# Peptides against a protein of PDB entry 3KDP, part 111

Target 1, 230 residues: chain A of PDB entry 3KDP
Amino acid sequence: PFLIFIIANIPLPLGTVTILCIDLGTDMVPAISLAYEQAESDIMKRQPRNPKTDKLVNEQLISMAYGQIGMIQALGGFFTYFVILAENGFLPIHLLGLRVNWDDRWINDVEDSYGQQWTYEQRKIVEFTCHTPFFVTIVVVQWADLVICKTRRNSVFQQGMKNKILIFGLFEETALAAFLSYCPGMGVALRMYPLKPTWWFCAFPYSLLIFVYDEVRKLIIRRRPGGWVE

## One batch from the design tools (peptide; made by RFdiffusion4, then SolubleMPNN)

Design b2_p18_6_s2 (from b2_p18_6, 15 letters changed)
Fold by OpenDDE base, seed 4:
Structure b2_p18_6_s2 (fold): chain B 230 residues (1-230), chain A 18 residues (1-18)
Amino acid sequence: as target 1 above (230 residues)
Amino acid sequence: DLIEKGLELLKKALELLE
């Protein structure tokens, strides 16, 4: 999100506070929960790993986590961001290069895609209105991410949902998201304005997409060990 | 392997942009 903010020079899609809430609030507990996940059912059927060559966390896991999953999460967040801004009159194409004027408090006549002029205060309200839904979108996508990260090659349906700590992590991050979205004063304190309940559903297609993608990937790995998908 | 390599390259590219 921050890279696209810089590269595309768009209004800030995700605030620093929301980033910190993701990194420290919504990612830590789920990550810890994975340490307590039951071993994949086929692990014990595999040859022992060489501890000198085969790290538990290898470059493959890192590349999958930050590459594939991270890209889908970013797409989900940006989808929500662009929808909210479009509903407020700013079409995606109009946002390109707009950051400089958007962030200038002395420019009070920034036009939207329909010729409506926006004051600095109005623009910041819209920007901060995007932060909470973007955050919630990431949380909802993280539900799917956490579930799919349980296994490397087995289907989630084969492995099951036996980790109580993982389930707790899902509830914790959801509760945190709800707290930040609906607690009075969050708009003033954290610049996270209240979220319409409907925005929780904006991420669901992406959560489904990541789930389906991973299940298909795992299916291919099971059918073609050593294939290009690995 | 190809996807993995592609993702690794993408990660490295993103790290360079940070």
Scores: peptide ipSAE 0.000, ipTM 0.219, DockQ to the pose 0.019; fails the geometry check
Fold by OpenDDE base, seed 1:
Structure b2_p18_6_s2 (fold): chain B 230 residues (1-230), chain A 18 residues (1-18)
Amino acid sequence: as target 1 above (230 residues)
Amino acid sequence: DLIEKGLELLKKALELLE
């Protein structure tokens, strides 16, 4: 997200505070909770790894986990960001290169895509209005991510939701997202202005996409062990 | 008041991280 912010010179889609809330607030407990997940049904049936040839974490795994899924998460966030800005009069094309003027507090007549002039304060309100939905989008997408991370090969339907700590983590993320979105003072404290409940649904297609993607991936792995998808 | 103080503290902490 930050790279796109720099390259495209768009208004900041995700603030530092929001990033910290994601990394420290939402991801920590769920990530730790995976340590308490039950082993896959076949995990102990696998042959011992050869430490000389077999990598615990290979480039393919890294690419899928941090590359592909991460890209889908980012796309979800940016989608929400662009939708919000578009609803406020700023079409995506108009945002390109706008950052310099957007961030200049002395420019109070930045025009939107419809010729409406926006003061610096108004622009910052809109910018900060995007932070919360972006965050919430990431949280909703993370629901799918956490669920799919329970297993490497088995479907979620096979593994089930047995980890109470993981379930708790999902609720914690959701509760934190709700708290940050709706608690008075969050706009001032965290630059996270209140979110309309409807914005929670903007992430659902991406959450579903990740879920379906991973289930298909796992299905391929089960059918073709040792393939490039593993 | 306690919430406001907590939020203010959080704000300050976050500002230090920015």
Scores: peptide ipSAE 0.000, ipTM 0.302, DockQ to the pose 0.036
Fold by OpenDDE base, seed 2:
Structure b2_p18_6_s2 (fold): chain B 230 residues (1-230), chain A 18 residues (1-18)
Amino acid sequence: as target 1 above (230 residues)
Amino acid sequence: DLIEKGLELLKKALELLE
């Protein structure tokens, strides 16, 4: 996200403190929780793999956990960022290259996509308004991501939710998100302005899409081992 | 496998952009 900010010269979508909260508060516990997930019921039923040609189950799970989760989280966060800015008059295409003027305190007439002029203070309010929803979006997406990453092939409905550490992680990250979103002083301390409750649902369609996608993927893998979907 | 490779590539690309 930070590199996109630099390359695209868009207003800062996610503050440094928020990034730290994601890395330390919302990513670590869930990631650790995956280490305690029970093995899939079918893993031990598989024939021995060729270690030279076949990806280890662990490598695939790690790739899913660190690879797909990070990507999906970033995409979800940026989606929320663009939605918020669009609702405030800044369409995505207009944000490209805007950072220099956006961050300049002496420019108080930055125009949005509709020709409305924004003062520096107004722009910073909108910017900081993005931080909390971005963070919450990450958490909401993580609900789906953690659930889907617990298995390689088995449906979530087959594997179930037996990992108490995973469940704890889900509650912990949700509680942290609520705390950071609604605790007084977070706007000053963390540049995370209070979140409208409706923004908690912004990521739900995306999370649902990922969940459905992964369940379909796993279904195909079970029916056609070694297929192109793997 | 193709989807995984595509996702890995996208991941690497996004990591470069993070």
Scores: peptide ipSAE 0.000, ipTM 0.235, DockQ to the pose 0.022; fails the geometry check
Fold by OpenDDE base, seed 3:
Structure b2_p18_6_s2 (fold): chain B 230 residues (1-230), chain A 18 residues (1-18)
Amino acid sequence: as target 1 above (230 residues)
Amino acid sequence: DLIEKGLELLKKALELLE
């Protein structure tokens, strides 16, 4: 998010403190929980890894984990960001290059896409209003990401949800998201203004998309072992 | 191979989005 802020010169979509809350807060327990996941039912039918040639973390795993899923997460967050700004009169095209004027406290007549003038204080309220729902969108998408990471080949429905630590991780990240979104003073402390409850639901289509995509991918792998989809 | 390349591109794109 911060790189897009710099490259596109748009108003800051996600604050640095909020990013730290994702990296250190919402992601740690879920990631650790995967170490306690039950082995896939077919793991003993697979040939053992050749320790001389096969890497534990191969390029395919990296590309899947960071590439596909991470892009969908980012798209979900930015979608939420653009929707909020559009609802406040700033269409996506108008945001390009706006950062310089947006962040200038001495400019109090920045125009939106409809010719309405915005003071510096009003602009910062809108900016900080984006941080919380962007963060929550990432958390909601991470639910699906964590669940799909349980297995490489088996469906989640075949594997089940028996990992209590993983379940705890889902609750922990959700509780943290709720705390950061609704605790008094978070707007001042973290630049995260209170979230309208409706914004929790805007991420659900993306979570569903990730889940369906991965289940379809795994289904194809099971039906066509050694296919190009692996 | 094509998936691997696609995933690499996506990884790079994600790095840009951080």
Scores: peptide ipSAE 0.000, ipTM 0.238, DockQ to the pose 0.021; fails the geometry check

Design b2_p18_6_s3 (from b2_p18_6, 15 letters changed)
Fold by OpenDDE base, seed 3:
Structure b2_p18_6_s3 (fold): chain B 230 residues (1-230), chain A 18 residues (1-18)
Amino acid sequence: as target 1 above (230 residues)
Amino acid sequence: DLIKKGQELLEKALKLME
């Protein structure tokens, strides 16, 4: 998010503090929980890894984790960001290059897409209003990401949700997201203004998309072992 | 190979979005 802010010169979609809350707060317990996941039912039927040639983290794993899933997460966050700004009069095309004027406290007549002038204070309220929904969108998408990471080949429905630590991780990240979104003073302390409850649902289509995508991928792998999808 | 290239592009794009 921060790199897009710099490259596209758009208003900051996600604050640095919120990024730290994702990396250190919401992702840590879920990631640790995967170490306690039950082995896939077919793991002992697979050929043992060759420790001399096979990397523990292969290109396929990196591609899946950081490429495909990460892009869907980023798209979900940016979708929420653009929707909020559009609802406040700033269409996506108008945001390109706007950062310089947006962040200038001496410019109090920045026009939106409809010719309405916005003061610096008004613009910053809208900017900080984006941070919380963007953060929550990432958390909701991470639910699906965590669940799909339970298995490499088996369906989640075959594996089940028996990992209590994983379940705890899902509750922990959700509770943290709710705390950061609704606790008084978070707007001042973290630049995260209170979230309308409706914004929690904006991420659900993306979470579902990730889940369906991975289940379809795993289904293809099971039906065609050694295929290009694996 | 095309999927691999696509994945590398997506990874680069994600790194740019962080």
Scores: peptide ipSAE 0.000, ipTM 0.242, DockQ to the pose 0.020; fails the geometry check
Fold by OpenDDE base, seed 4:
Structure b2_p18_6_s3 (fold): chain B 230 residues (1-230), chain A 18 residues (1-18)
Amino acid sequence: as target 1 above (230 residues)
Amino acid sequence: DLIKKGQELLEKALKLME
């Protein structure tokens, strides 16, 4: 999100505080929970890995996790961001290059896509209104990410949800997201304004997309062992 | 190799989106 902010010169989609909450709050417990995930049911049927050639984390797995899934996460967040700004009169195309004027406190006549002028204070309210939904979107997408990371080859339906720590992690990150979104004073303290409950659902299509994508990927791996998708 | 390149590009793009 921050890189697109720099490259596209758009208003800041996700604040530093929200990024820290993602990295330290919502990602840490789920990541730890994966260490306690039960081995795939077929793991003992696999040939032993060659410790000299087979890395525990394959470059392909890293590439998939950070590349493909991370892209879908980012797309989900940006989708929410653009929807919120569009609802407030700023169409995506209009946001390109707007950052300089957006962040200038002396410019109080920044026009939206419909010719409405926005004061600096009004713009910052809208910007901060985006932070919470973006954060929540990431959390909701992370649900899918965490679930799909449980297995490499087996479907989630085959492996099941047996890791209680993982389940706890899902609740913890959700509770944290709810706390940050709805606790009084968060708007002042963290510049995270209260979120309409409807915004939680904006991420669901992306979570579903990640889930479906991963299940299809795993299905392909199962059908074609040693394929390029593995 | 193409997938690897695509993934690298995606990773780069994602890093750019971070």
Scores: peptide ipSAE 0.000, ipTM 0.227, DockQ to the pose 0.020; fails the geometry check
Fold by OpenDDE base, seed 2:
Structure b2_p18_6_s3 (fold): chain B 230 residues (1-230), chain A 18 residues (1-18)
Amino acid sequence: as target 1 above (230 residues)
Amino acid sequence: DLIKKGQELLEKALKLME
């Protein structure tokens, strides 16, 4: 997200404090919780690994965790960001290159996509209004991420939700998201303005997409080992 | 293999966005 901010010269979609809250608050506990997940029911039915050639952690799992899921999370966050800015008159195309003028305190006539002029204070309110929804979007997408990462091959329906620590992690990150979104003073302390409850649902399509994608992927792997999906 | 390549590209893209 930060690189897109630099490359595209768009208004800052996610604050540094919010990033820290994601990395330290919402990502750590869930990640640790996965270490306590029970082994898949079929793990002992697989052929023994060659310790010299087979990696302990499959590159595919690494690529899913850091590649696909992270990308979908980022896309979900940016989607929320663009929706909020569009609702406030700033279409995505108009945001390109706008950062320089956006961040200049002396420019109080930045025009939106409809010709409305925005003061510096108004622009910063809109910017900070994006931080909380972006964060919440990441948390909601992480629900699906954590659930799908429980298994390598089995469906969530086959594995079930037996890991109490993972369940606790889901509640913890949700509670933290709610706290940061609605606690008084968060706008001043963290530049996270209060979130309308409707924004919690903006990430649901992405969470569903991740879930469906992974279930389909796992289904294909079960039916066609060594296929193009691997 | 195609999914793996896609994932690698996405990982690279994500690293660039960090």
Scores: peptide ipSAE 0.000, ipTM 0.244, DockQ to the pose 0.021; fails the geometry check
Fold by OpenDDE base, seed 1:
Structure b2_p18_6_s3 (fold): chain B 230 residues (1-230), chain A 18 residues (1-18)
Amino acid sequence: as target 1 above (230 residues)
Amino acid sequence: DLIKKGQELLEKALKLME
């Protein structure tokens, strides 16, 4: 997200504080909770790993976790960002190259896509209004991410939601998202202005997409072990 | 192999988006 901010010169979609909240607040507890997940039904049937040849975390896991899922998360976040800015009069195409003028406190007549002029303060309110929904979008997408990461091959429907710590993690990140989104003073303290509850649903398609994608992937892996999907 | 290539491309794209 930050590279796109630099390259496209768009208003900052995700603040540093929100990034920290994602990395430290929403990701850590859920990630740790996965350590307490019950083993897959077939895990004890697997051959012992060769410590010399078998990586504990293989490149495929890294690719899936940080590549595919991360891409969908980023897309979800940016989608929410662009929707919010579009609702405020800034179409995506208009945002390209706008950062310089957007961030200039002395320019108080930045025009939106409809010719409305925005003061610096108004622009920053809109920018910071995007931070919270972006964050919430990541959290909602992470629900699916955490659920799909429970197993490598088994469906979530097979593994179930038996990990109470994982459930707690999901609750914790959601509660944190709600707190950061709606607690008075968060706009001033964290530049995370309150969002309408409807914005929580903006991420749901992406969460569902991740879930469906991974379930399909796992289904293919189960049906065709060692296939091109692996 | 195609998925791996796709994943690599997505990772590259993601890195550009971060």
Scores: peptide ipSAE 0.000, ipTM 0.229, DockQ to the pose 0.020

Design b2_p18_6_s4 (from b2_p18_6, 15 letters changed)
Fold by OpenDDE base, seed 5:
Structure b2_p18_6_s4 (fold): chain B 230 residues (1-230), chain A 18 residues (1-18)
Amino acid sequence: as target 1 above (230 residues)
Amino acid sequence: DLIEKGQKLLEEALKLLS
């Protein structure tokens, strides 16, 4: 998110506090849950591997897959950000280079794409209104990510949802998102203004995309063991 | 104000690292 913010000079899509909530609040319990996940049903069917070369290749391929998933998560967040700003009169093309004037408290006549002037306070309200749905989008996409991380090769439909700690992590993450989105005072304390419930569904296409991507990847791995996709 | 200052500092740090 920050790389796009710096390169494009757009208004800040995600606040520092929100990032800390993602890194510390939403990722820890799920990460621990993966340590207690049951073994894959096909683990004993794997052919003998070279412990040195195949381990390194496997770690690189896992890193690439997580990198790609992270990029899809970021795209989902930015999509939600651009939709909200567009609904408030700021088209994506107009946001390019706008940050300097956007963050200047002495400029109270920043024009949107339709010629409406925005005060500093109004701009900050709409910016902070974007922080919450960006966070919620990441949480919704992480539901799919956490589910797909349960197995390396098996489909989610084959492995099932047996890990109670993972299920607890999904509920904890969702409860945290709801608390940050709707608890009174979060706008002042965390710069996260309340979100309309409809925005929770904005991320669902991206969550589905991650799920489909991983299921296809796993299907290829099952059909072509030892391929470059593993 | 502290959050805004923190965000600006982070932005400046990221600009230096880019």
Scores: peptide ipSAE 0.008, ipTM 0.291, DockQ to the pose 0.019; fails the geometry check
Fold by OpenDDE base, seed 2:
Structure b2_p18_6_s4 (fold): chain B 230 residues (1-230), chain A 18 residues (1-18)
Amino acid sequence: as target 1 above (230 residues)
Amino acid sequence: DLIEKGQKLLEEALKLLS
């Protein structure tokens, strides 16, 4: 997110404190929870394969756990960011290169995509309005991602939700998201303005899409081991 | 394998952009 902010010169989508909350609050507990997930039944039934294949399994698990989750989270967050800014008159194309003028306190006539002029204060309100939904979107997407990442090949329906630590992680990140979104003073302390309840649902279509995609992927892998879908 | 490669490339790209 931060590199996209620099490269695209868009308004800051996520504050530094929210990034820290993601890294320390929402990512660590889920990541630990995944380490305690029961091994997939099909992996346990396979005789210890060649150390190269076990490394490949570990690399795939690590890639899924750290790579895919991070990507999906970032995409979900940016989706929410662009939706919020678009609803406030700033279309995604218009945001490109806007950061310099956006962050300038002396420019009070920054135009949106519809020619509406925005003061510095108004722009910062919109920016800080994006921080909380971005964070919440990450949490909501993580619900699906954590459920997906616990298995490589088995469906969620086959593996079940037996990991108590995973369940605890889901509640913890949700509670943290609720706290940061609705606790008084978060706008001043964390630059996270209160979230409208409707924004909790913004990520749901995306989470569902990822869930369906992964279930289909796993189904294909089970039917065609070693196929191109791996 | 192609999806994994695409995902790895996207992960690397996002890591570069993170």
Scores: peptide ipSAE 0.000, ipTM 0.262, DockQ to the pose 0.022; fails the geometry check
Fold by OpenDDE base, seed 1:
Structure b2_p18_6_s4 (fold): chain B 230 residues (1-230), chain A 18 residues (1-18)
Amino acid sequence: as target 1 above (230 residues)
Amino acid sequence: DLIEKGQKLLEEALKLLS
């Protein structure tokens, strides 16, 4: 997210505090939970010496955790970001290169895609309005991503939801998202303005899509081992 | 395999841009 912010010079989609909440609050427990998940039958051919501590995480699971999940989260977050800004009159193409003027407090006539002028304060309100939904979107996407990363080839329905720590992590991150979204003062303290409950659903189609896509991918891998889909 | 290769390339690219 931050790289896209720099490269595209768009308004900041995710604040530093929000990033910290993601990295430390939402991702940590789920990441730890993977160590306690049961290995996929094709991933771990040998029993760990200590099933509680010596679970093997292969390169495939690492790649999913650090590569795929991060990319999917970023895509989901940016999707919500662009939707919110578009609803406020800023189309994605118009946001490219806008950051310099956006962040200038002396420019109070930044035009949106429809010619409406926005004051600095108004722009910052809409910017900060994106932080909470971006965070919530990541959480919602993680519901699917964390489930699908449990296995590389097997369906989630075959692996099941046996990891209590993962389940706890899902509740914890959801509770944190709710707290940050609705607790009074979070807008001032964390620049996370209150979120309309409807925005929780913004990521659901995306989360469902990636879940279905991954299940289909896994199904293809199971039916055609060694195929190009791997 | 192709997806995995693509993902590795993307990860490497992201590391270079980070």
Scores: peptide ipSAE 0.000, ipTM 0.255, DockQ to the pose 0.018; fails the geometry check
Fold by OpenDDE base, seed 4:
Formats: structure tokens, C-alpha cells, sequence
Structure b2_p18_6_s4 (fold): chain B 230 residues (1-230), chain A 18 residues (1-18)
């Protein structure tokens, strides 16, 4: 998100606080869950026929899968960002290169896609209105990722501890999202305006996309063991 | 090699999206 902000010169899609909450709050629990899942898998897997090659392939597969999921998460967040800005009169194409004028407090006549002029304060309200839904979109997409990670392993015994860590992660992310979205004073303190319940649903298409992607990937792996998708 | 290239591309894309 931050690099697209720099490269495209768009208004900031995520505040520093939301980035910190993603990195420390939402990503940490999944990472721990995955570390435990890997440890459980290494304990339960029969000795790999070749420990060096099979570990390398598995690490590469995991890293590639997380990279792909991370891209889908980012796309989900950006989709929510663009929808909110479009609803406020700023079409995606108009946002390109707008950052310089957007962030200039002395420019109070920035036009939207429909010719409406926005003061600096009004623009910042809209920008900060995007932060909470973007964050919540990432959280909802991460729920899907956690569920997918759970379903990767057909082992019933692996499901037990994974389920507790997964459930805990889902509760923690949900509690954090609810706290940041609805706690009084967050709009003033963190520049995170209250989230309309409708914005929670903006993430669902991307959650579904992740599910479809993972099922297709699993299907390809099952049909072509040792293929390029592995 | 394809996985490594894909990972690098994804890391670069994630860096671009981060």
C-alpha cells in the first residue's frame, strides 16, 4: 500500500497507526499460527525422503503462497479504498498524481472527478475515512487466509491445535478491528473514523477469491504432483 | 527456479503494494 502511494502519488490509503496494527496485530498472530502449524507438520510428517530438497521446496511453496495471498490482501484493501473515494467523488483515475495537491494544506480547492471543490480538512476527513475500512478489509481477508491455512492439511490430528490457534487469531483480529472501528475517541486519537457496517462486506469478494485461488491451487497440486505450482 | 522467480516477483510486487 505504501509503495503504491509513492509510485502512483495517490492519497495515503493507510495511516501509520493502521499499518502498525496490521504488522503487529493482524500479521503476528497468523505468523505464530503458521509457525506452530509448520512445527506440527514437521513433527507429524514421516521423514522426508530427502530432507534438504523437500524442505527447500516446501519453504519455497509456503513463501510463494504467502506472497500471492499478500497481493490479494493488498488488492482487497485498495479496492475498498477506491470504492470509498469514488463514493466521495474521487474516481481512481483522478487520484493518480493528486497526492501533492491533496496533502497541501494551503490548497483548499482540490476538485474531485465531478468538479466539486474540497478543502484540506474535508480531504483529510475522506482520507481518514478510508483508513478504518482498509484495515477491516485486510482483517476480513486474513480470516479467509487463516481458514485456508487450516484446510491445507487433511490430517485430523493437526486440526486440533490449529483450530485453537486459528480461533484465537480470528477473535484477536475481530476484537482489534471492532476496537479500532467503534471505540469512542478513535476518530480523534487515531484518525480512524467509525466504520459503517456495509464496509465489512467489501472484503468478502476478495475472501472468496482467496478461497477459489487456494482450492484451484490445491486441485492443480493434486492433479500434477511436482508441477510448477508446487 | 520458477518458484524463486515467482517469489522474487511477488516480493517485489508486495513491496510495490506495501
Amino acid sequence: as target 1 above (230 residues)
Amino acid sequence: DLIEKGQKLLEEALKLLS
Scores: peptide ipSAE 0.000, ipTM 0.250, DockQ to the pose 0.021; fails the geometry check

